# Ledger of designs, part 88: peptides against a protein of PDB entry 3JWR

Target 1, 323 residues: chain A of PDB entry 3JWR
Amino acid sequence: TRELQSLAAAVVPSAQTLKITDFSFSDFELSDLETALCTIRMFTDLNLVQNFQMKHEVLCRWILSVKKNYRKNVAYHNWRHAFNTAQCMFAALKAGKIQNKLTDLEILALLIAALSHDLDHRGVNNSYIQRSEHPLAQLYCHSIMEHHHFDQCLMILNSPGNQILSGLSIEEYKTTLKIIKQAILATDLALYIKRRGEFFELIRKNQFNLEDPHQKELFLAMLMTACDLSAITKPWPIQQRIAELVATEFFDQGDRERKELNIEPTDLMNREKKNKIPSMQVGFIDAICLQLYEALTHVSEDCFPLLDGCRKNRQKWQALAEQ
Target 2, 298 residues: chain A of PDB entry 3JWR as posed
Amino acid sequence: TRELQSLAAAVVPSAQTLKITDFSFSDFELSDLETALCTIRMFTDLNLVQNFQMKHEVLCRWILSVKKNYRKNVAYHNWRHAFNTAQCMFAALKAGKIQNKLTDLEILALLIAALSHDLDHRGVNNSYIQRSEHPLAQLYCHSIMEHHHFDQCLMILNSPGNQILSGLSIEEYKTTLKIIKQAILATDLALYIKRRGEFFELIRKNQFNLEDPHQKELFLAMLMTACDLSAITKPWPIQQRIAELVATEFWEQGDQVGFIDFVCTQLYEALTHVSEDCFPLLDGCRKNRQKWQALAEQ

## One batch from the design tools (peptide; aimed at target 1 A287)

Design b2_p28_7_s2 (made by RFdiffusion4, then SolubleMPNN; from b2_p28_7, 16 letters changed)
Fold by OpenDDE base, seed 4:
Structure b2_p28_7_s2 (fold): chain B 323 residues (1-323), chain A 28 residues (1-28)
Amino acid sequence: as target 1 above (323 residues)
Amino acid sequence: DFNRALVDFLLGEVDEEVKQEFLALLEQ
């Protein structure tokens, strides 16, 4: 395609020029081509291209295929969300120095998972999919969309000309796919809530050990969630804009719930309750986000900008809730 | 209650007992 030719021929700027190592990174001013260039840089600077012998054209095609399989009519869960999740992962690995704690296969899997974790997202949650009796709800009982996201990821990875993992041994390939699956499934916040207590307790007791395979898996899950939710850590103007996108998508679901299911939506998805957004954001930060970024910062102090950003945004949302 | 709304959002149509367990975790 013309897009592939343009991407494959383009000079890829440095991570410094692209600012993709910054936790404060914003994609708002970037073109789709620039987001693809950033993605190439992430793979390159993590040594994934070299270590796994990726062909440049194949990587370019894969990135474009992933981007193409995100829906354009979804307000938040689109390519830009996946790209920002991957950028946060890259920043956590580089600036947050988590790269030194992980294997190359784990890093490869996390980056692929971050980019792929919401593939073909429909702008509705698992509850809506279940209640609408969608065919996917018959295939999976739990984490319906996350299973679908992984299936889409696997489909793309195995598609002709998109096989970025072709340089891996059979065992490396299997390991990578296992980690990708676990990482994508970990983005179900229900699973996060279920598992986070174990992680926080290990941190609190100073018993956290990445050499333990179970604790490694747990950490990768927490890291994925931290990157997936990283919008809450961004500078206030960026946070506000992303919060509006999230609210738009949730309200669109709520409108569909009323129209298609004859159900009154929850406050989170109720357009009439938009005045509660600031207080809901405070509650979300307190209930979901703060402890995660505290724990992540304990694992790597260089991740502090995520925690600091989250705290600052809590203050801003609280001030709005008091008005 | 925000925690209830959040749990309902995250867990969907699961049993109320499961939702209560998650609520208890959020209220700690």
Scores: peptide ipSAE 0.046, ipTM 0.707, DockQ to the pose 0.306
OpenDDE base, seeds 1, 2, 3, 5: peptide ipSAE 0.029, 0.029, 0.033, 0.021; ipTM 0.681, 0.688, 0.682, 0.664

Design b2_p28_7_s3 (made by RFdiffusion4, then SolubleMPNN; from b2_p28_7, 12 letters changed)
Fold by OpenDDE base, seed 4:
Structure b2_p28_7_s3 (fold): chain B 323 residues (1-323), chain A 28 residues (1-28)
Amino acid sequence: as target 1 above (323 residues)
Amino acid sequence: DLYRALVDSLLGDVSEEEKERFLALLLQ
C-alpha cells in the first residue's frame, strides 16, 4: 500500500527527537505516520529488530496492521491509547531502567502486548458485552475482551507479511506468545485487583525476587497495568484531555445501556453525573493507581515520575472536586 | 459509593456477595 511504502521509506528519527523516552510524552500533535515511526524506534532501540532479525518492511506492515485493527469510532480505546501504552512501556524500560531486569523475549512480548492489548476494542466493557449476550460472551466467561484482544493479536502475528516473530526459534516463539497472552489478560482491571495484593506484600516484606518465575509473571502483569493506566500520570493538561476521552467513551456506553439494554448506567458511565468526574478521578487514583506506582517505584526508583505525576493529578482533581 | 460503582463497572453479572468480596479487595 502507499501507506506502507511511505512508512518503510521514511527516516526514523531518534528517540530523543521523538521524546519517546519521556514519561511526560504526548501523542496529541503526532500524525499517524509519526506514531508508526515512534513505534519503529521503540523496537529498534530495544534491540528487538536486531536480536530477532526483523525485516523492516515486515515490521512496518505489522505496525500498520495493528493500527488498522483499532476502531476509529471509539473515543479512548483506539490506536492512540495502545500507542501511548507502548510508549509508557518503552519509557519504563529505558528511562525507568526496567530493561536491565528483563529478558529480550520478555521485552519483545511486552511491547507487542502493549500495542495489541486493546485490538478491536468496541468502546464497551466486559459487563456490557456479557449483558448484551454478544457471541464473545459465549466463548469466554471472564476477561472476554482481553481474550478477544489476544486472538486479534495472534491473528495479525500469523498473517502473511506481518510475521515479525519469524526469526524466533519454536521455543522462543512459544515463550513469547505465552508472555503476550499473560500480559494482555493482565490488563483486565479485575485481575489486577485480585493479584495486586500479592505484589504489594512482596514489596513490603522485601521478598520481591524477579528470579522467581511466578514473581516475574506477576511483575509483568503489574507493569502492563501501570502502562495501561499511565494517562493518570501525565502532565495535567494531557491528563485532562485523556480523562475527557475516557469519560466520552464511558458516557457513550451508558447511553447505549439505557437505549439497548434498558439499564440505568453506573455513575461512572452516566452522562448526567459528569459533575462527579473530579471526585471519581480522586477515588480511582486512591483505589487503583497510587499503590501501583509506589510499588513500581520501589522496584525501580527511576519510575518515580509516574508516581509523582499521579500524585500531582490527584491534587488537581481534588481541588476541582472541592469547587 | 464510588467504589461500588467502580466494582459494578469492572464485574459483569455476578452475585452481590461476589461484588462485596471484590469491593473488600478494592478497599485493601
Scores: peptide ipSAE 0.274, ipTM 0.880, DockQ to the pose 0.308
OpenDDE base, seeds 1, 2, 3, 5: peptide ipSAE 0.015, 0.032, 0.067, 0.029; ipTM 0.547, 0.714, 0.731, 0.702

Design b2_p28_7_s4 (made by RFdiffusion4, then SolubleMPNN; from b2_p28_7, 17 letters changed)
Fold by OpenDDE base, seed 3:
Structure b2_p28_7_s4 (fold): chain B 323 residues (1-323), chain A 28 residues (1-28)
Amino acid sequence: as target 1 above (323 residues)
Amino acid sequence: DADRAFVDFLLGEVDDAVKEEFLALLQQ
């Protein structure tokens, strides 16, 4: 395609030029081509292209395939969300110095997972999929969408000309897919809530050890969630704009719940309760985000900008909730 | 309540015990 030719021939700017090591990064001004260039830079600067012998054209095609398999009519869970998740992962690995704590296979898996974690997202949550009796709800009992996202990820990875993992051994490939699956499934907030207590307790007791395979898996799950939720850490103007996209998608679901399922939507998905967004954001930060970024900062102090951003946005949302 | 609705949104398919834990965190 012309898009592939353009991307494959383009000079990839440095990570510094692209600002993709910044926790404050925004994609709002970036073209789709520039987001793809950023993604190439992430793979390159993490040494994944070299270490796993990725062909440049194959990587370019894979990135474009991943981007294409996000829906354009979904307000939030689109390519830009996946790209921002991957950028936060890259920043956490580089600026947050987490790269030094992980294997190359883990880094590879996390980056692929971050880009792929919401593939073919429909702009509705698992509860809607269940209540709508969608065929996916018959295939999976839990984390329905996350299983679907992984299936889409696997489909793309195995598609002709998209096989970025072709340089891996069979064992490396199996390991990578296992980690990708675990990382994508970890983006189910339900699983995060179930598992986070163990992580926080290990941190609190100073017993956290990345040499333990179970604790490593737990950490990768927490890191995925931290990147997935990273919009909450962004500078306020960015946070506010992303929150509007999230609200739009949730209201669209609520409208569909009324129309298609004949149910009253929850407050979060109720367009008529838009005035509750600030208080709900404070609640979300307190219940979900703060402890995660605190714990992540305990693992690597260089991740503090995520925690600081989250705290600052809490104050901003609280001030709006008091109006 | 708004908190329950939020929990149901985030955790709709999880056990009630997990929802209650989350609700307790929101109410702190």
Scores: peptide ipSAE 0.034, ipTM 0.699, DockQ to the pose 0.506
OpenDDE base, seeds 1, 2, 4, 5: peptide ipSAE 0.016, 0.025, 0.034, 0.031; ipTM 0.589, 0.682, 0.691, 0.699

Design b2_p28_8 (made by RFdiffusion4)
Pose (drawn by RFdiffusion4):
Structure b2_p28_8 (pose): chain A 298 residues (1-255, 281-323), chain P 28 residues (1-28)
Amino acid sequence: as target 2 above (298 residues)
Amino acid sequence: TAALTGMEIGEMLEEGWTEEEVEEYITS
């Protein structure tokens, strides 16, 4: 609770000061308090704070709540992952210039979603919890973990003093939640695979167009995956270290080039055709693919 | 979740699986 006191009264530095406008950004050196501050700057500079009558007191409590609902003992899928995703999401809308392409309801939803897309992640994949007959698998059908991540995000938004959405008309609130659900579910790699083919063609055929309501919400799912694993587009020293965490968490459950080819370069290329200013992601991606390939050959 | 599933995909591709088999598995 003191954490709230100290946070709800500190000055939120500028985006330039925080270097959160960068696709090459890193959190390794930030404190916990600093990361929550960047998040506030994110909401503020996306005009989400003013256009939705958010009280500084409430947004702070909510952000802190999400922070405490990521597991510390979990290697990669902890708070810093949700944070590094939201920052990538933020950098995409700003420097990648996408904010000018979508509504305020959509921006708010994407940010809230990117922050909570892995809540309570217990360091294990959907495949494992299904094969081990975890009760969560009995409860949810498909996209089990992602359904849970959402069940959590919603539980927090309904918490007292956390209704950062309290300022929305009922209609607004109703459809924002609809988009948030779609966003969090889209971070299921299975859905990314089952759907990306359709999107990669609209791109390939120079037919893709945002105005189309459906073509848009598909892209919104592709954008979520793009930020969810933006870590692969980081400078080598960072990608080197964050790959170390994904490494441990996977080996804990067990108790790179093929993946980038299979999952990533294909996607970031498409994102740049949609927005050229998003190319740094594609550049950093193949740049790391270059270093991992060299290492694979020892 | 996607990151861990990614490691599982990477392991399957290293074991010589085709991309079609991998997609089928993951989407099933």

Design b2_p28_8_s1 (made by RFdiffusion4, then SolubleMPNN; from b2_p28_8, 11 letters changed)
Fold by OpenDDE base, seed 1:
Structure b2_p28_8_s1 (fold): chain B 323 residues (1-323), chain A 28 residues (1-28)
Amino acid sequence: as target 1 above (323 residues)
Amino acid sequence: MAALEGMEIQRMLGEGASEEEIREWLTS
């Protein structure tokens, strides 16, 4: 395609020029082509292209295929969300120095998972999918959408001309797919709530050990959640704009719940309760975000900008809730 | 799943819901 030819022939700017190592990064000014160039730079600077012998054209095609499998009519869970999740992963690996704690296969899996974790998202949550009796709800009992996202990820990875993992051994391939699956499933907040207590307790007791395979898996899950939620850490003007996109998508779901399911939406998805957004954001930060970024900062102090951003946004939302 | 489910989670926690009840709600 013309898009593939343009991407494959383009000079890829440095990570410094693209500012993709910054935790304060924003994609708002970037074209779709520039987001694809940023993605190539992430793979290159993490040594994934070299270590796994990726062909440049195959990587370009894969990136464009992933981007194409996000819906354009979804306000938040689109290519830009996946791209920002991957950028936060890249920043955590580089600037946050998490790269030094992980294997190349784990890094490869996390980057693929971050880009792929919401593939074919419909702008509705698992509860809506279940209540609407969607065919996907018959295939999976838990984490319905996350299983679907992984299935889409696997389909793309196996598609002709998109096989970025073709340079891996059979064992490396199996390991990588296992980690990708676990990482995508970890973006279900229900699984985060279930598992976070074990992680926080290990940190609190100073017993956290990345050489333990179970603790490694737990850490990768927490890191995926930290990147997926990273909008809450962004500078206030960026945070506000992303919160508006999230609210738009949730209100669209609430409107559908009323019309299609005859259900009164929760306050979060109720367009008429927009004035509750600030207090709800404070609550979300306190219940979900703060402890995660505190624990992540304990694993690597260089991740502090995520915690600091989250704290600053809590203060901003609290000030709006008091008005 | 987006950050906003965390807002309902917070409401439930504030009302004294257990992590198990929250997990059941998120998976229901």
Scores: peptide ipSAE 0.034, ipTM 0.743, DockQ to the pose 0.475
OpenDDE base, seeds 2, 3, 4, 5: peptide ipSAE 0.035, 0.035, 0.028, 0.034; ipTM 0.745, 0.745, 0.651, 0.745; seeds 2, 3, 5 fail the geometry check

Design b2_p28_8_s2 (made by RFdiffusion4, then SolubleMPNN; from b2_p28_8, 12 letters changed)
Fold by OpenDDE base, seed 3:
Structure b2_p28_8_s2 (fold): chain B 323 residues (1-323), chain A 28 residues (1-28)
Amino acid sequence: as target 1 above (323 residues)
Amino acid sequence: MAALEGMEIQKMLGAGASEEEIKKRITS
């Protein structure tokens, strides 16, 4: 395609020029082409292209295929969300110095997972999928959408001309897919809440050890969640704009819940309760986000900007909730 | 037991549910 030719022939700017090492990064001003260029840079600067012998054209095609398999009519869970998740992962790996704590296969898997974790997202949560009796709800008992996202990821990875993992051995490939699956499934906040207590306890007791395979898996899950939720850490103008996108998508679901399912939406998905957004954001930060970024910062102090951003946004949301 | 879906957790948080309440619903 002309798009592929343009991407493959383009000079990829440096990570510094693209600012993709910054935790404060915003994609709002970037074209789709520029987001693809940023993604190439992430793979390159993490040494993934070299270490796994990725062909440039294949990587370009894969990126465009991933982007294409996000829906354009979804307000938040689209390519830009996946791209921002991957950018946060890249920043955490580079600027947050987590790269030095992980294997190349783990890094490869995390980056692929971050880009792929919401593939074909429909702008509705698992609860809606279950309640609507969607065919996907018959395939999976829990984490329905996350399983679907992984299935989409696997489909793309195995598609002709998109096989960015073709340079891996069979064992490396199996390991990578396992980690990708675990990372995508970890984006189910239900699984996060179930597992986070173990992580926080290990950190609190100073018993956290990345050489332990179970603790490594746990950390990768927590890191994935930290990147997925990273919008909450962004500078206030960016956070506010992203929160509007999230609210739009949630309200769209709430409208569908009323219309299609004849149910009253929860406050989070009820557009009539828009004035509760600030207080709900404070609650979300306190219940879900703060402890995660605190724990992540204990693993690597260089991740502090995520925690600091989260704290600052909590203050901003609290101030709005008091108005 | 319907696994509390991530967005249901967000809903619960938005509704003022405590972390403990959320954990109970996820583990039930």
Scores: peptide ipSAE 0.067, ipTM 0.772, DockQ to the pose 0.264; fails the geometry check
OpenDDE base, seeds 1, 2, 4, 5: peptide ipSAE 0.034, 0.029, 0.055, 0.051; ipTM 0.737, 0.734, 0.763, 0.767; seeds 1, 2, 4, 5 fail the geometry check

Design b2_p28_8_s3 (made by RFdiffusion4, then SolubleMPNN; from b2_p28_8, 11 letters changed)
Fold by OpenDDE base, seed 4:
Structure b2_p28_8_s3 (fold): chain B 323 residues (1-323), chain A 28 residues (1-28)
Amino acid sequence: as target 1 above (323 residues)
Amino acid sequence: MAALEGMEIQRMLGAGASEEEVKEKVTS
């Protein structure tokens, strides 16, 4: 395609030029081509292209295929969300120094998972999928969308000319797919809530050990969630704009819940309760986000900008909730 | 039963539910 030719022939700017190591990164000013160039840079600077012998054209095709399999008519859960999740992962690996704690296969899996974790998202949550009796709800009982996202990820990875994992051994390939699956499934906040207590307890007791395979898996899950939720850590102007995208998507779901399911939406998805957004954001930060970024900062102090950003945005949302 | 959505979990925790109560609902 013309898009592939343009991407494959383009000079890829440095990570410094692209600012993709910054926790404060914003994609708002970037074209789709520039987001793809950033993604190439992430793979290159994590040594994934070299270590796994990726062909440049194959990587370019894969990135464009992933991007194409996000819906453009979804306000938040689109390519830009996946790209921002991957950028936060890259920043956590580089600036947050998490790279030195992980294997190349784990890094490869996390980056693929971050880019792929919301593939073909419909702009509705698992609860809507279940209540609407959508065909996907017949395939999976729990984490319906996350299983679908992984299936889409696997489909793309196996598609002709998209096989970025072709340089891996059979065992490396199996390991990578296992980690990708676990990482995508970890983005279900229900699973996060189920597992986070174990992680926080290990940190609290100073018993956290990344050499333990179970604790490694747990950490990768927590890191995925931290990157997926990273919009809450962004500078306030960025946070506000992303919150508007989230609200738009949630209100669209709420409108569909009223029309298609004849149910009253929750406050979060109720357009009539837009004034509750600030207080709901405070509640979300307190219940979900703060402890995660605190624990991540205990694993690596260089991840502090995520915690600091989350705290600053809590204050901003609290001030709006008091008006 | 359908697993609790992340935002419903947030609502429960924000309303003072324990993590144990939430876990029971998520696993049911």
Scores: peptide ipSAE 0.034, ipTM 0.763, DockQ to the pose 0.239
OpenDDE base, seeds 1, 2, 3, 5: peptide ipSAE 0.039, 0.039, 0.033, 0.030; ipTM 0.777, 0.785, 0.770, 0.749; seeds 1, 2, 3, 5 fail the geometry check

Design b2_p28_8_s4 (made by RFdiffusion4, then SolubleMPNN; from b2_p28_8, 12 letters changed)
Fold by OpenDDE base, seed 2:
Structure b2_p28_8_s4 (fold): chain B 323 residues (1-323), chain A 28 residues (1-28)
Amino acid sequence: as target 1 above (323 residues)
Amino acid sequence: MAALEGMEIQRMLGAGASEEEVKARVTS
């Protein structure tokens, strides 16, 4: 395609020029081409292209295929969300110095997972999929959409001309796919709530050890969640704009719940309760986000900007909730 | 999916639901 030719021939700017090592990064000013260039730079600067012998054209095609398999009519869970998740992962690996704690296969898997974790998202949560008796709800009992996202990820990875993992041994390939699956499934916040207590307790007791395979898996899951939620850590103008996108998608679901399911939406999904957004954001930060970024900062102090951003945004949302 | 389910989870927790109750609802 013309798009592939343009991407493959383009000069890829440095990570410094693209500012993709910054936790404060924003994609708002970037074209789709520039987001693809940023993604190439992430793979290159993490040494993934070299270490796994990726062909440049194949990587370009894969990136474009991933981008194409996000829906344009979804307000938040689109390519830009996946791209921002991957950028936060890149920043956590580089600026947050987590790269030094992980294997190349784990890094490869996390970056692929971050880009792929919401593939073909429909702008509705698992609860809606279940209640609407969607065909996907017949395939999976829990984490319905996350299983679907992984299936889409696997489909793309196996598609002709998109096989970025062709340089891996059979063992490396199996390991990578296992980690990708675990990482994508970990973006179900239900699983986060289920598992976070173990992680926080290990940190509290100073018993956390990345050499333990179970604790490694737990850490990768927490890191994925931290990147997926990273909008809450962004500078206030960016956070506000992303919160509006999230609210739009939630209200669209609530409108569909009224129309299609004949149910009253929850406050979060209820357009008529827009005035509760600030207080709901404070509650979200307190219940979900703060402890996660505190624990992540304990594992790597260089991740502090995520915690600091989250704390600052809590203050901003609290001030709005008091008005 | 994290943002949608997370805020619903947060709502449940904010309403006084235990982590066990939240786990039960999300895994059902």
Scores: peptide ipSAE 0.044, ipTM 0.773, DockQ to the pose 0.585
OpenDDE base, seeds 1, 3, 4, 5: peptide ipSAE 0.031, 0.031, 0.035, 0.041; ipTM 0.739, 0.751, 0.763, 0.775; seeds 3, 5 fail the geometry check

## One batch from the design tools (peptide; aimed at target 1 Q130 H142 L189 A190)

Design b2_p29_3 (made by RFdiffusion4)
Pose (drawn by RFdiffusion4):
Structure b2_p29_3 (pose): chain A 298 residues (1-255, 281-323), chain P 29 residues (1-29)
Amino acid sequence: as target 2 above (298 residues)
Amino acid sequence: HEEEEEKEEKEKEEWLETLEYIEEKFHEF
């Protein structure tokens, strides 16, 4: 509660000061309070704060709530992951220049979604909770964890003093939630795979076009995956260390080149055809693929 | 209602097949 006091009264530094405009950004050295501050700057500089009548008091309580609902004991899938995803999402809209390509309702949704796309993640994959017959598997059909991440995000938005959406017309609120649900579910790697082929062709055939309502919401799913694993596009020292965490969390459940080829370069290439200013992601990606290949050969 | 249940079972099956496919790729790696 004091954490709210100190936060709701601190000055939010500029985006330039926070270097959150950068695809090469890192959080290793930021405090907890600083990361919440960057998030406020993100909402502010995306005009989300002014266009949706958000009170500084409410947004702060909500951001803090999401922070406390990520598990600390979880190796990689903790708050810093949700943060590093939202920052990548933020950097994509700004420096990658996509904000000029989509509505205010969509920008707000993507940010809220990127922040909460893994809420309460217990450090285990959908495959495991299905095979172990976790009650969550009994409750949800497909995309089990991602359904849960959303159930949580919504639970928090309906919490008192957390209705950062309270300023929306009922119609606005109704469709924003629809997009948020779609965004969070799209971070299921299975859906990324069972959909990407369709998108990779519209790109390949120089046919892809945003105006098309459907082609757009497909891209929105592809954008979510693009930020969800943006960590693979980081400078080598960072990718080296964050790969260490994904490494431990996986080994805990058990108790890189093939993946980048199979999952990543394919995607970031497509994102750059859609937006050239998003190339740093593709550059950093194959750059790390280069270092992991060299290590694989010892 | 029966058509909806069949549709949901189909969607779940496709999703499980995709997970198995992913796991196969991880074992190839």

Design b2_p29_3_s1 (made by RFdiffusion4, then SolubleMPNN; from b2_p29_3, 22 letters changed)
Fold by OpenDDE base, seed 1:
Structure b2_p29_3_s1 (fold): chain B 323 residues (1-323), chain A 29 residues (1-29)
Amino acid sequence: as target 1 above (323 residues)
Amino acid sequence: SAAAEAALAKETAEYQATLDELEAFLAAL
């Protein structure tokens, strides 16, 4: 395609020029081509292209295939969300110095998972999929959409001309796919709530050890969630704009719940309760976000900008809730 | 098979309870 030819021939700017090592990064001013160039830079600067012998054209095609399999008519869970999740992963690995704590296969898996974790998202949550009796709800008992996202990821990775993992041994390939699956499934907030207590307790007791395979898996899951939720850490003007996109998508679901399912939506998805957004954001930060970024900062102090951003946005939302 | 079905049913019930708790939390905000 013309898009592939343009991407494959383009000079890829440095990570410094693209600002993709910054926790304060915003994609709002970037074209779709520039987001693809940023993605190439992430793979290159993490040494993944060299270590796993990726062909440049194959990587370019894979990136464009991933981007194409996000829906354009979804307000938040689109390519830009996946791209921002991957950028936060890249920043956590580089600026947050997490790279030195992980294997090359774990890094490869996390970057692929971050870009792929919401593939073919429909702008509705697992509860909606279950209540609407969607065919996917018959295939999976839990994490319905996250299983679908992984299936889409696997389909793309095995598609002709998109096989970025062709340089791996059979054992490396199996290991990578296992980690990708676990990382995508970890983005289900229900699984996060179930598992986070173990992680926080290990940190609190100073017993956290990345050499333990179970604790490693737990850490990768927490890191994925930290990147997926990273919009809450962004500078306030960016946070507000992203919160508007999230609210738009949630209100669209609530409107569909009324129309298609004849149910009253929750306050979070109720268009008539927009005035509750600030207080709901404070509650979300307190219940879900703060402890995660505190624990991540305990693993690596260089991740502090995520915690600091989350705290600053909590204060801003609290001030709006008091008005 | 019966043990696997019982284990899956238990896991599904635990997941649903966690999802309901999350939804209740988000609704109570």
Scores: peptide ipSAE 0.130, ipTM 0.749, DockQ to the pose 0.719
OpenDDE base, seeds 2, 3, 4, 5: peptide ipSAE 0.039, 0.024, 0.037, 0.116; ipTM 0.680, 0.588, 0.606, 0.756

